# Designs tried in a protein design run: peptides against a protein of PDB entry 4ASU. Part 81

Target 1, 270 residues: chain A of PDB entry 4ASU
Amino acid sequence: ATLKDITRRLKSIKNIQKITKSMKMVAAAKYARAERELKPARVYGVGSLALYEKADIKTPEDKKKHLIIGVSSDRGLCGAIHSSVAKQMKSEAANLAAAGKEVKIIGVGDKIRSILHRTHSDQFLVTFKEVGRRPPTFGDASVIALELLNSGYEFDEGSIIFNRFRSVISYKTEEKPIFSLDTISSAESMSIYDDIDADVLRNYQEYSLANIIYYSLKESTTSEQSARMTAMDNASKNASEMIDKLTLTFNRTRQAVITKELIEIISGAA
Target 2, 83 residues: chain B of PDB entry 4ASU
Amino acid sequence: FTFASPTQVFFNSANVRQVDVPTQTGAFGILAAHVPTLQVLRPGLVVVHAEDGTTSKYFVSSGSVTVNADSSVQLLAEEAVTL

## One batch from the design tools (peptide; aimed at target 1 K129 S142 L146 E147)

Design b2_p28_2_s1 (made by RFdiffusion4, then SolubleMPNN; from b2_p28_2, 15 letters changed)
Fold by OpenDDE base, seed 5:
Structure b2_p28_2_s1 (fold): chain B 270 residues (1-270), chain C 83 residues (1-83), chain A 28 residues (1-28)
Amino acid sequence: as target 1 above (270 residues)
Amino acid sequence: as target 2 above (83 residues)
Amino acid sequence: MERQERARKELEERRAELRAEMEAVLAA
């Protein structure tokens, strides 16, 4: 490589390093906010899931329609955040298919579709885009919930798959159940709730779905920002190492050129 | 008893004496060992009666309330403010 | 797209109503 080539590459990598450092700082700020907002969201979401856990709602085996909701975002550069969700979705879809279930998929965030489109395109009902630019709001979750409920797909049971935040360096892909109104209303364990008006139950289910989606979005966002911060830090470190290596190469090459020039001067003066 | 909005937690697994909630079917009081029920909130006042006799008031916009068989209660409001 | 926009508008309207009610209660 010529000195010019090395210099060009050095300049390019230095610019990349500046960008990655900047992105790290942005991700750090977003992470800090997301973590603060996750605290109440977790209480809220876990509270919403409490019914399903305590009632031990079971879907009859003869029911065949299953919905998978994958929660992620549109933005890359966050390590394995999207692929982890997609992997879990694939696994769940395969398991359900093996059990004779019909599977449909909803993607929250365009990255899910990007990963699964080739293999699961026929199973996708809808993909929600424009996820991840702004912190998710309860309004956003409500819109998703409403679209799901109005999709016309009469699922019996569903799974929402998302990355749960554990720490700055750790997330876990988790699955939570979603049940249709019919499944809830027909569950034996819900018999103790029998005096509930059908309209009330419908509205309750709408809130429950929105609550769970909101929770999943907050967990996902926090995990994503943390992962992005880590990814950008790693990229910055890698760039630094490359700069060091190229600088050494540059210096060696420069010395060789100087030596050659000196030899030419000495040999020409002779 | 858990009472939260998406952005704020008011009570987290707390023991309370009574919670008065505004529901679409009317306001009702949740006492200890209340029968399991699911309700949807209407805009109105939530009154929490603590075991020590203190009373706290909140305004909620909408949401849900769950009374479980184990007497646990989840009050989940879309928006809520302390009065 | 149109359905999502309608759903969003409906939700926004509902929220605006709820906020107005909340503000009225807080102002009393």
Scores: peptide ipSAE 0.077, ipTM 0.878, DockQ to the pose 0.524
OpenDDE base, seeds 1, 2, 3, 4: peptide ipSAE 0.000, 0.041, 0.020, 0.005; ipTM 0.809, 0.878, 0.807, 0.811; seed 3 fails the geometry check

Design b2_p28_2_s2 (made by RFdiffusion4, then SolubleMPNN; from b2_p28_2, 18 letters changed)
Fold by OpenDDE base, seed 1:
Structure b2_p28_2_s2 (fold): chain B 270 residues (1-270), chain C 83 residues (1-83), chain A 28 residues (1-28)
Amino acid sequence: as target 1 above (270 residues)
Amino acid sequence: as target 2 above (83 residues)
Amino acid sequence: MERLEEARKELEKRREELEKEMAEVLAA
């Protein structure tokens, strides 16, 4: 490689380092906001799941329709955030298929579709795009819930898969259950809730679905921003190390060129 | 007793004496030993009676209230404001 | 003259080694 080639590469890496540093700062700002907004969202979301956890709603084995909702975003450069969700979705889909269940998939964020399109395209009902540019709102969750309810797919049971935030350096992919109105209404454990009007139960289920989606979006967003911040920091450090190595190589190459020229001059003068 | 909106928590696993909620079928009071029930909220007034006798008032929009067999209560509102 | 040729050969070897190292760093 010529001195010119090394110089070009150095310039390129320095530019990348500037970009990654900038992205780190942006991710840090978004993370700080997301973490603050996650606190109430977690209480709210966990509260919404309380009924289903305590009632231990069971889906009859003869019911075959299962829905998987994968939650991520449209944006890359955040480590294993998307691949972790996709991996768990694949595992769940395979397990359900082995159990003789019909599986349909909803992707929240374009990255899930990008990963699963080749292997699971026929199972996708819908993919929601434009996720991750702005912090998710309850309105966004309501739109997703409404679209699901209007999809015409009569699932019996479902799972929502998302990254739960633990700390700035840790997240865990988790699964929470979702249930259809029919499954809830037919559950033996619901017998303790006497004289519940059918319309009330429907409204309750719809609201609960929106709540769970909202919660998952908030957990996912916080996890993603923290992971992106870490990824960009690592990229910046790696770029710095590469710059140092290339600079040393440049200096050595320059010396070698000069020495060669001197030898040629001396040899020609002899 | 948990009372929250998507953006704000008012009560988190607190002990309260009574909670008055506006439901589609009417307003009713939830006592500590209330039977399990599910209801949806209508726009209206929520009144929380604390064990110390303090009363707090809130205006809520849509939402849900759940009373579980273990006497835990979850009040979830899409929007809620302190009055 | 012989010492200069040896020095030239050593410099060429070092240059080749540096080019290989650079290629590895650039491929990485």
Scores: peptide ipSAE 0.022, ipTM 0.807, DockQ to the pose 0.005
OpenDDE base, seeds 2, 3, 4, 5: peptide ipSAE 0.024, 0.028, 0.031, 0.019; ipTM 0.807, 0.799, 0.807, 0.808; seeds 2, 3, 4 fail the geometry check

Design b2_p28_2_s3 (made by RFdiffusion4, then SolubleMPNN; from b2_p28_2, 14 letters changed)
Fold by OpenDDE base, seed 5:
Parts: sequence; structure tokens; C-alpha cells
Structure b2_p28_2_s3 (fold): chain B 270 residues (1-270), chain C 83 residues (1-83), chain A 28 residues (1-28)
Amino acid sequence: as target 1 above (270 residues)
Amino acid sequence: as target 2 above (83 residues)
Amino acid sequence: MKRQEEARRKLEEREAELRREMEAALAA
């Protein structure tokens, strides 16, 4: 490589490093906010899931329609955040198919579609785009829930797959159940609940779905921002190492050029 | 007893004496060992009676309340404010 | 409220800019 080539590459990498450092800072700010907002959201979401955990709702084996909701975002540069969700979705879809279930998929965030489109395009019902630019609100979750309920797909059981935040350096892809109104209404375990009006139960389910989606979005967002911060830090470090290596190469090459020129001068003067 | 909105937690697995909730079918009091039920909240007043005899009042917009067989209660409001 | 929203907007705009710059730098 010529000195010119090395210099050009150095300049490019230095620019990348500046960008990645800035992106790290942005991600850090978003992470701090997301983490604060996750605290109440987790209590709220876990509270919404309590019924399903305690009631031990079982879907009859003869029921075949299963919905998978993958929760992610539109934005890259966050390590394995999207691929982790997609991997879990693929695994779940394969397991359900092997069990003779019909599987449909909803993607929250365009990245899920981008990863799964080639292999699972026929299973997608809808993909929600424009996710991850702004912190998710309960209103956003309600819109998603409403669209799901109005999709016309009469699923019996579903799974929502998202990244649960553990720490600044750790997330875990998790799955939570979603049940249809019919499944809840027909569940034997629900018999212990006092006579619940059908309209009440419907409304309750709508809230429950919105609550769970909201919770999942908050977990996902926090995980994503943390992962992005880490990814940008790693990119910045890698850039630094490359700059050091190229600088050494530049210096060596420069010395070689100077030495060659000196030899030519000495040989020409001879 | 858990009482939360998407943005705020008021009670987290707390022991309370009674919770009065506004539901679509009417207001009712959740006492210890209340029968399992599911209800949807209407806009109105929530009153939490603590074991020490203190009462706290909240306004809620909408949401759900769950009383489980294990006597755990989840009051989940879309919006809630302390009065 | 307005100040927080403005700050958020500015942050989002900056992030979008940085992403574009990153993509351009990587393509280069």
C-alpha cells in the first residue's frame, strides 16, 4: 500500500471512530431514559401476565392456530438484538409446525421482516414499521394490539418474543404467552373466576394484550439501547486499534521510502 | 396488592386491608380473600385502605383489575394520579 | 414538556445524521 492509501484509510477510520463515539453517547442517553421508564413498565407488564401464569391457561391440542409476535425495531447497529429475536421466532415456528400447528407471524419493527422475509414470508400477517425512533408509548402498544385483534386471524394461542433487559451488558430473549378471547373463555382454569360478563372479558383481554405489548416494547427498547451502546463502544475500540496499526505501518513505510531516497542520493552522488 | 400505571407504580406486592375500585359494573371493595374475579375499570376513584388504617385516594382513567385465587390483586390503570 | 420534546427531537435528528454519516463512511 502506498503512503497515500494508508493516509486515506487512516482518515476514514478516524472519521468512523468519531461517529461511533458520538453514537455511543446518544445511545447512552437513550438507554438511561429507557431504563428509568422500564421500571414501572415492568411492574405493569408483569402484573398483566400474572393472570395467565396463575390460571395456567391451556390451549386444547386440537386447536391449531398459533400467532408469533416478534418484538424488535427498525434500527440496526445494536449487535445481536434483532438476530436473537429472529432466531427464537424461527425455533418456535419450527417447533409449532412439527407439532402440526398453523403459524402466523407479526413483526414489530422492520428488522424482523428483513431477517425472516426470505424463509417465512408466507407466514407474515403484518409488520409494524417506524419502531424504535421514539420511546414506545402505551398508545403505540394499543394501536398494535388493536390491529392484531382486528387482523381477522383467529389464533388460539400466541407467543410474544422479545429481549428482556437484564443489565447494561446482558439481555435475554424471552417468550410470553398470548391467548385468544375464546381460549381464555373456554379454559377450565378460568371457572374459578366469578361470572364474568363477555364484554368485560373482551375489554379485559384488549387491555391485557396492550399491556403485554407495551411491556415487551419497553424491555426491547432498553435492551436495544444498551446493546447499541456496547456495539458502538466496541466499534470505537476496534477503530482505535486499527488506527494504531495503520499508524505503525505508515511510519515504517515512510522510513523505507526515506531510506530508499537516501540510498538513491548516495548512489547517484557516487 | 399491585397498583400501577404504565409510567408509575403506586403499590408493588403490598399488603392492604381493602381496595375500592370503580368498575364498569359498579364500584366494589376488594377485601382479603375476595373471590377471584376480572373487572375493567371505569374512570373514577380508587381508595386504598392500608392495614394501619390510613387511606390513599387515586383517580384512574381506565384499565383492569384482577383478583386471583391466591388473593393477589393487580390493579392496572392506563392513567392514574394521586389525589 | 416542550423542552423535553425539543431535546428528544434534537437527539433523534442527531442520531439520524450520525447514522447517515456512518453509512456513508462505511460505503466509502
Scores: peptide ipSAE 0.062, ipTM 0.859, DockQ to the pose 0.017
OpenDDE base, seeds 1, 2, 3, 4: peptide ipSAE 0.031, 0.024, 0.016, 0.049; ipTM 0.811, 0.816, 0.801, 0.826; seed 3 fails the geometry check

Design b2_p28_2_s4 (made by RFdiffusion4, then SolubleMPNN; from b2_p28_2, 15 letters changed)
Fold by OpenDDE base, seed 3:
Structure b2_p28_2_s4 (fold): chain B 270 residues (1-270), chain C 83 residues (1-83), chain A 28 residues (1-28)
Amino acid sequence: as target 1 above (270 residues)
Amino acid sequence: as target 2 above (83 residues)
Amino acid sequence: SERQRAAREELERRRAELAAEMAAALAA
């Protein structure tokens, strides 16, 4: 390679490193905000799930319609964030299909569709785009919940799959249950909850769905930003190492060129 | 007793004496060992009575309240402010 | 210009705050 080629490559890698460093800083800022906003969101979301855990709501085996909601975003460069959710969605869909269930999928974020479109396109009901540019709000979650409820798909039970935040260096893909109004109304364990008006229960479920979606979005966002920060840090380090290697190569090549020129001068003078 | 909005936590697994909530079916006082129930909040005043006799007032917009068989309570408001 | 100096100082302050937040997040 000529000195010119090495120089061009060095310049290119330095520019990439600058971009990755900038992205790291942006991700760090978004992470810090997301973590602060996750604290109340977690209490809120876990509170909403408490009923389902305590009532031990079970769907009868004869009920066949299952909904999978995968929660991610539109943006890449965040390690295994999207692939982890997609992998669990695939596994869950396969298990449910093997059990004779009808499976439909909702993707929150375009990346889920991007990964699953070839194998699961027929199972998708809807994909929500424009996720991840701004921090998710309860309004956003309510819109998603409303669209789901108005989709006309009468699921019996479902699963929401998302990355739960553990620490700056750790997340875990988790699944939480969602239940239809009919499933909750017919659950034997709900008999303990006396004198619930049907309209009240419907409204309660609408809030519950929005609450769970909001919670999942907050967990997902925090996990994503932390993962992106780590990914950009690693990319910056890798770029630095490459710059060092190329710089050594440049210096060696420069010395070789000088030596060759000197030999040519000496040999031409002979 | 847990009382939270999407953006703020007011109580997290706290022990309280009584919680008065505004529901669509009317005012509801939640005491210790209240029967399990599900309710939806209407805009109005929430009053939390602590064991020490102190009372705290909140305005809520909408949301849900759950009273479980184990006497745990989840009050989840879309919007809530301290008064 | 004084505006450019103020903008640089604000940018440096924001960078320092971000760095501190990053350090705190990494130490946690």
Scores: peptide ipSAE 0.000, ipTM 0.806, DockQ to the pose 0.016
OpenDDE base, seeds 1, 2, 4, 5: peptide ipSAE 0.022, 0.015, 0.012, 0.000; ipTM 0.791, 0.800, 0.800, 0.809; seeds 1, 2, 4, 5 fail the geometry check

Design b2_p28_3 (made by RFdiffusion4)
Pose (drawn by RFdiffusion4):
Structure b2_p28_3 (pose): chain A 181 residues (1-270 with 5 gaps), chain B 83 residues (1-83), chain P 28 residues (1-28)
Amino acid sequence: ATLKDITRRLKSIKNIQKITKSMKMVAAAKYARAERELKPARVYGVGLIIGVSSDRGLCGAIHSSVAIIGVGDKIRSILTFKEVGRRPPTFGDASVIALELSIIFNRFRSVISYKTEYSLANIIYYSLKESTTSEQSARMTAMDNASKNASEMIDKLTLTFNRTRQAVITKELIEIISGAA
Amino acid sequence: as target 2 above (83 residues)
Amino acid sequence: TEEIEELEEEIEEEEAFVPEPFPTEPFP
């Protein structure tokens, strides 16, 4: 309730809001990279339960929608392939998955809407390239919603700060008048 | 005729005369009228004879060539670079 | 308030998360 506590809390939530907004544009830039590389990947991959995701969270209902194997460390987290999502998926990554050894992944539609031999590794590559394009755009909206929630929180606390600031001024003033009187 | 690597796409549904292709057993030159077959590639060159008579030369490390019941061919390699 | 505190913890977990190395090899 003290001004010091409110000033500290404002700076704390402002830091969160700045970071979440900073990740909205990052997901927007990485999604633009992912869709640019999805066009040649879609024309390349045309011709057992496999779950395709990533280690990197903060992407909304992507890991929860997909429901030994299992690519993406967050899919094993419910009940394996690790270190994906940090860097764009290469064909070599899809090759290692095929080397260690009917498939579930998030297909890219737009920014809002989604759906859940040598040829076998091409399907794994097709899923990896589709999944990260899906993971990034979903994270673009997840951090946009988080930036909205943190901003609403700052507005509520600013009104508290103005009430407390007024209450401190009047209290100090009363202590002066009374001390005089 | 479709020719693509994971990185870039060279031909998108040609519309081409013939394509020389490296295969595990020697080499195969796929004409417009070729039997339906499924083949796997080896380290070798790919020569694309354009419809206007011109030539295109690329290199292939490995992959697959697929010619369906119709006059359609899809050639895909892990890496294809010039030169 | 609790939602913002959980979001802060998730951001800290993502920043502190270090994945295990994963090998890279071509297909035979």

Design b2_p28_3_s1 (made by RFdiffusion4, then SolubleMPNN; from b2_p28_3, 13 letters changed)
Fold by OpenDDE base, seed 5:
Structure b2_p28_3_s1 (fold): chain B 270 residues (1-270), chain C 83 residues (1-83), chain A 28 residues (1-28)
Amino acid sequence: as target 1 above (270 residues)
Amino acid sequence: as target 2 above (83 residues)
Amino acid sequence: EKEIEELKKKLEEERNYVPEPRPRRPLP
C-alpha cells in the first residue's frame, strides 16, 4: 500500500471512530432515560400480566389461529437485538405450524419486517414503523393495540416476543401470552371471577393489550439502547486499534521511502 | 396490592387494609379476601387505607383493577396523581 | 478489514434510513 492509500484509510477509520463515539454517547443518554422509565413500566406491565399468569388461561385445542407480535425497532447497530427477536419468532411460528395452527405475524419496528420478509411475507398482517426515534409512550402502545384489535384478524391466542432488559450487558428474548376476548371469556379458569359484564371485559382486555405492548416497548427500548451503546463502544475500540496498526504501518512505510530516497541520492542512481 | 401508572409506582406488592376504587359500575371497596373480579376504572378518587390506619388519596383517569383468588390486587391507572 | 467495511455499510444504511410514515389508515 502507498502512503497515500494508508493515509486515506486512516482518515476513513478516524471518521468512523468519531461517528461511533458520538453514537455511543447518544445511546448512553437514551439508555439512562430508558432505564429510569422502565422501572415503573415494568411494575405496570408485570401487573397487567398477573391475571393471565394466575388464571392459567388455556386455549382450546380446536382453536387454530395464533398471532405473533414481534417487538423491536427501526434502527440498526445494536448487536443481536433484532435477530434475537426474529429468531424466536421463527422458532415459535415453526412450532405452531407443526402443531397445525394458523400463524399470523405483526412486526413492531421495521427491522422485524426486514429480517422476515423473504421467508414469512405471507404471514405478516402489519408492520408498525417509526419505532425507536423517541421513547415509546402509553399513547403509542394504545395506537398499536387499537390497530391490532381493528385489524379484522380473529385470533384465539397470541405471543408477544421482545427483549427483556437484564443489565447494561445482558438482555433476554422472552415471550408473553396474549389472548382474544373470546378466549378469556370462555376460559374455565375465569369462572372464579365474579359476573363480569361483557363491556367491562372488552374494555379491560383493551387496556391489558395496551399495557403489555407498552411494557414490551419499554423493555425492548432499554435493551436496544444498552446493546447499541455496547456495540458502538466495541466499534470505537476496534477502530482505535486499527488506527494504531495503520499508523505503525504508515511510519514504517515512510521510513522505508526516506531510506530509499537517501540511497538513491548517495548512489547517484536517481 | 400493586398500584401503578405507566410512569409512576405508588404501591408494589404492599399489604393494605382496604382500597376504594372508582369503577364504571360504581365505586367499591376492596378488603381482604374480596371475591375475584375484574373492573374498569372511571375518572375518580382512589383511597388506600393502610394497615397502620393512614389513608392516601389519588386521582385516576382510567384503567383497570384486578382482584385475584390469591387476594392479590393490581390497580393499573393510565394516569394517576397523589392528592 | 471486513468488519470495518461491514460497519461502514451499516453506518451508511443507518444514515440513509428514512422511515416511511406510519400508515395512518388501517390496512384493508
Scores: peptide ipSAE 0.267, ipTM 0.907, DockQ to the pose 0.373
OpenDDE base, seeds 1, 2, 3, 4: peptide ipSAE 0.264, 0.266, 0.259, 0.256; ipTM 0.905, 0.907, 0.904, 0.907

Design b2_p28_3_s2 (made by RFdiffusion4, then SolubleMPNN; from b2_p28_3, 12 letters changed)
Fold by OpenDDE base, seed 1:
Structure b2_p28_3_s2 (fold): chain B 270 residues (1-270), chain C 83 residues (1-83), chain A 28 residues (1-28)
Amino acid sequence: as target 1 above (270 residues)
Amino acid sequence: as target 2 above (83 residues)
Amino acid sequence: EKEIEELEKELKEEEEYVPEPRPVRRLP
């Protein structure tokens, strides 16, 4: 490599290092906010799931329509956040297909589509973009819930797959159940709620769907920002090491050029 | 008893004596060992009666209330404020 | 070197992202 080539590469890597350092700081700020906002969201979301957990709602085996909602974002540079969700989605879709179920997919965040479009394009109902630059709101979750309800896809049950936040260094991809109104209404375990008006149950289910989506978005966001902070720190360190290596190469190359020039002068070849 | 909005928690697995809730069918009180039920909230007043005799009042928007067979209660409001 | 090239690619993709005020539906 010429001195010019090395200099150009050094400049490029130094610029990358500046960007990754900046992104680390931004991710750290977003993480701190996300973690604070996750505390009430987790209580709220777990509260919404309580009925379905306690009622042990079961879908009959003859019911074949299953929905998978994958939750991530549009933004990269966050390690295995997106690939973990996509891997779980693929596994779930394969298991359901092997069981003779019809599978449809909703992607929250463009990265889900980016990973799965070649293998699962025919299974996608919709993808939501513009996820990850701002903290998710209950309004955002309501939009997603409304789109699902208006999609016309009559699923029997579903799965929402997202990264649950554990700590600054740990997340886990998890799945929570989603049930259609018909599945809830027909569940034998719901017999203790027989005095419930059909309109009440519909409204309840719609609200619950929005709640679960909101919860998943908050868990996903916190996990993502933490992972991005770590990824950008690692990238900055790797860039620093590369800068040091290239600087040494530059110095050696410069010395070689000087030596060559001296030899040419001494030999009279110049 | 759990009472929360998306952004704030008021009660988390607390023991309370009674909760009065505004539902679309009317206001009713949830006491210990209340029969299982599901209701949708209307805008109105929630009153929580604690075991120590303390009474707290809240205004809620839309939401839901669930009473389970195990006597657990989940009150979830889209928006809620202390009064 | 490969890691840096991948990072450069991801950085470029991230810079091309333009946010909108709400979630936007896109068909597959």
Scores: peptide ipSAE 0.178, ipTM 0.902, DockQ to the pose 0.353
OpenDDE base, seeds 2, 3, 4, 5: peptide ipSAE 0.211, 0.216, 0.107, 0.223; ipTM 0.902, 0.903, 0.904, 0.899; seeds 2, 3, 5 fail the geometry check

Design b2_p28_3_s3 (made by RFdiffusion4, then SolubleMPNN; from b2_p28_3, 12 letters changed)
Fold by OpenDDE base, seed 2:
Structure b2_p28_3_s3 (fold): chain B 270 residues (1-270), chain C 83 residues (1-83), chain A 28 residues (1-28)
Amino acid sequence: as target 1 above (270 residues)
Amino acid sequence: as target 2 above (83 residues)
Amino acid sequence: EKEIEELEKLLKEEESYVPEPRPRRPLP
């Protein structure tokens, strides 16, 4: 490599390092916010799931329509965040198909579609884009929930798949159930609930869906920002090591050029 | 008893004497061992009666309330403020 | 070298992302 080539490469890597360092700082700020906002959101979301846990809602085996909601974002450079969700979605879809279920997929965030488009394009109902640049709000979750409910796809049960935040260095891809109004209404375990009006139950289910989506978005966001911070830190370190190596190569090459020039001067072979 | 909005937690697995909630079907008082039920909130006042006799008031917009067979209660409001 | 090229590509993709406002449901 010529000195010019090494210099060009050094400049490029230094620029990359600058970008990754900046992205790390931005991710750190977003992570700190997301973690604060996740605390109440987790209580809220877990509270919404309590019914399903307590009532042990079961879907009859003859019911065939299953919805998978994958929660991620539009943004890359966050390690295995998207691939983890997509992997679990694929596994779940395959298991359900093997069980004779009809599977439809919703992607929250464009990265889900990007990963699954080739293999599962026919199963996608909708992809919600514009996820990950701003913190998700309950309003956003409500819009997603409403669009899902109005999609015309009458699922019997479903799964929402997202990354649950554990710590700054750890997340876990998890699945939570979602149920249709019909499934809840017909569940034997719901018989203990006193005189539930059909309209009340419908409205309740709309809130439940919005709540779960909101919760999943908050968990996903916190996990993503943490993972991005780590990924950008690693990238910055790798860039630093490469800069050091290239700098050494540059210095050696420079010395060789100088030596050659001196020899040419001394030898008169210009 | 859990009472939360998306952005704030008021009660988390707390023991309370009574909770009065505004529902679409009317005002509803939740006491110990209340029958399981599901309700949707209407805009109005939530009143929490603590075991120590203190009473706290909240304004809620919309949301849901769940009373489970194990006497656990989840009050989930879209918006809530302490009064 | 391949890792750098991949990173450059990903960075370019990230920089090209232009978010659009999402509709929000009004609170009651």
Scores: peptide ipSAE 0.064, ipTM 0.884, DockQ to the pose 0.623
OpenDDE base, seeds 1, 3, 4, 5: peptide ipSAE 0.053, 0.050, 0.037, 0.065; ipTM 0.873, 0.877, 0.881, 0.878; seeds 1, 4, 5 fail the geometry check

Design b2_p28_3_s4 (made by RFdiffusion4, then SolubleMPNN; from b2_p28_3, 12 letters changed)
Fold by OpenDDE base, seed 2:
Structure b2_p28_3_s4 (fold): chain B 270 residues (1-270), chain C 83 residues (1-83), chain A 28 residues (1-28)
Amino acid sequence: as target 1 above (270 residues)
Amino acid sequence: as target 2 above (83 residues)
Amino acid sequence: MEEIEKLKKEIEEEKNYVPEPRPVRRLP
């Protein structure tokens, strides 16, 4: 490589390193916020799931309509965040299809669509874009919940798939159940819940769905920002190592050029 | 007893004597061993009676309340403030 | 080299992303 080529490459990698360092700092700030906001959101979300866990709501085997909600974001540069969710969605969709279930998919965040569009485009109901630039709010979750309920797809049960935050270096892709109003109302285990008005139950289910979506968004956001911080740190380190290697190559090449020029001068070679 | 909004936790698996909640079907008190029920919150006052006899008041907007067979209660408000 | 080109592409995609305002709806 010429000195010019090495210099151009060094400049390019140094610029990338600046970008990745900046993105790391931004991700770190967003992570710190997300982690603080996740604490109450986890209590809230886990509280909303308590009914389903305690009532042991089961969908009858004759029920065939299943909804998969994948939760991620629109933003890249966060390691395996999106691919982990998409992998679990694919696995779940395949298992359900093998069991003779009808599967529909909802993507929260455009990256889910980007990964699954080629293989599962016919199963997508909707993709919610504009996820990951701002922290998710309960209002955002409510909009998603209402749009799902008004989609005209009468699912019996579903799965919400998201990355649960464990630590700054760890997340786990998890699945939580969602149930239709019909499935909840017809569940044998719900017989112990006295005289629930149908309108009350409908409204309750709307809140439950919004709550679970909100929880999943908060877990996903925290996991994503942490993963991005790590990914950008790794990219910055890799760039640093490459800069060092190229700098050594540059210095050696420069010395060789100087030596050649000196020899040409001394020898009188044109 | 768990009482939370999306942004704040007021009670997390706490033991309380009684919780008065404003629901769409009416206000009712949740005591120990209350029958399992699901309700939707209306805007109003939540009153938490602690075992020590202290009473705390909260204003809530919308949300849900769940009373389970195991006597666990989840009060989940969209918005809640201490009074 | 391929990893750097991939990273460049991903950085460019991230820069070109423009979010729109999302409506906020409350449950009744």
Scores: peptide ipSAE 0.290, ipTM 0.902, DockQ to the pose 0.752
OpenDDE base, seeds 1, 3, 4, 5: peptide ipSAE 0.280, 0.283, 0.280, 0.273; ipTM 0.899, 0.903, 0.902, 0.899; seeds 3, 5 fail the geometry check

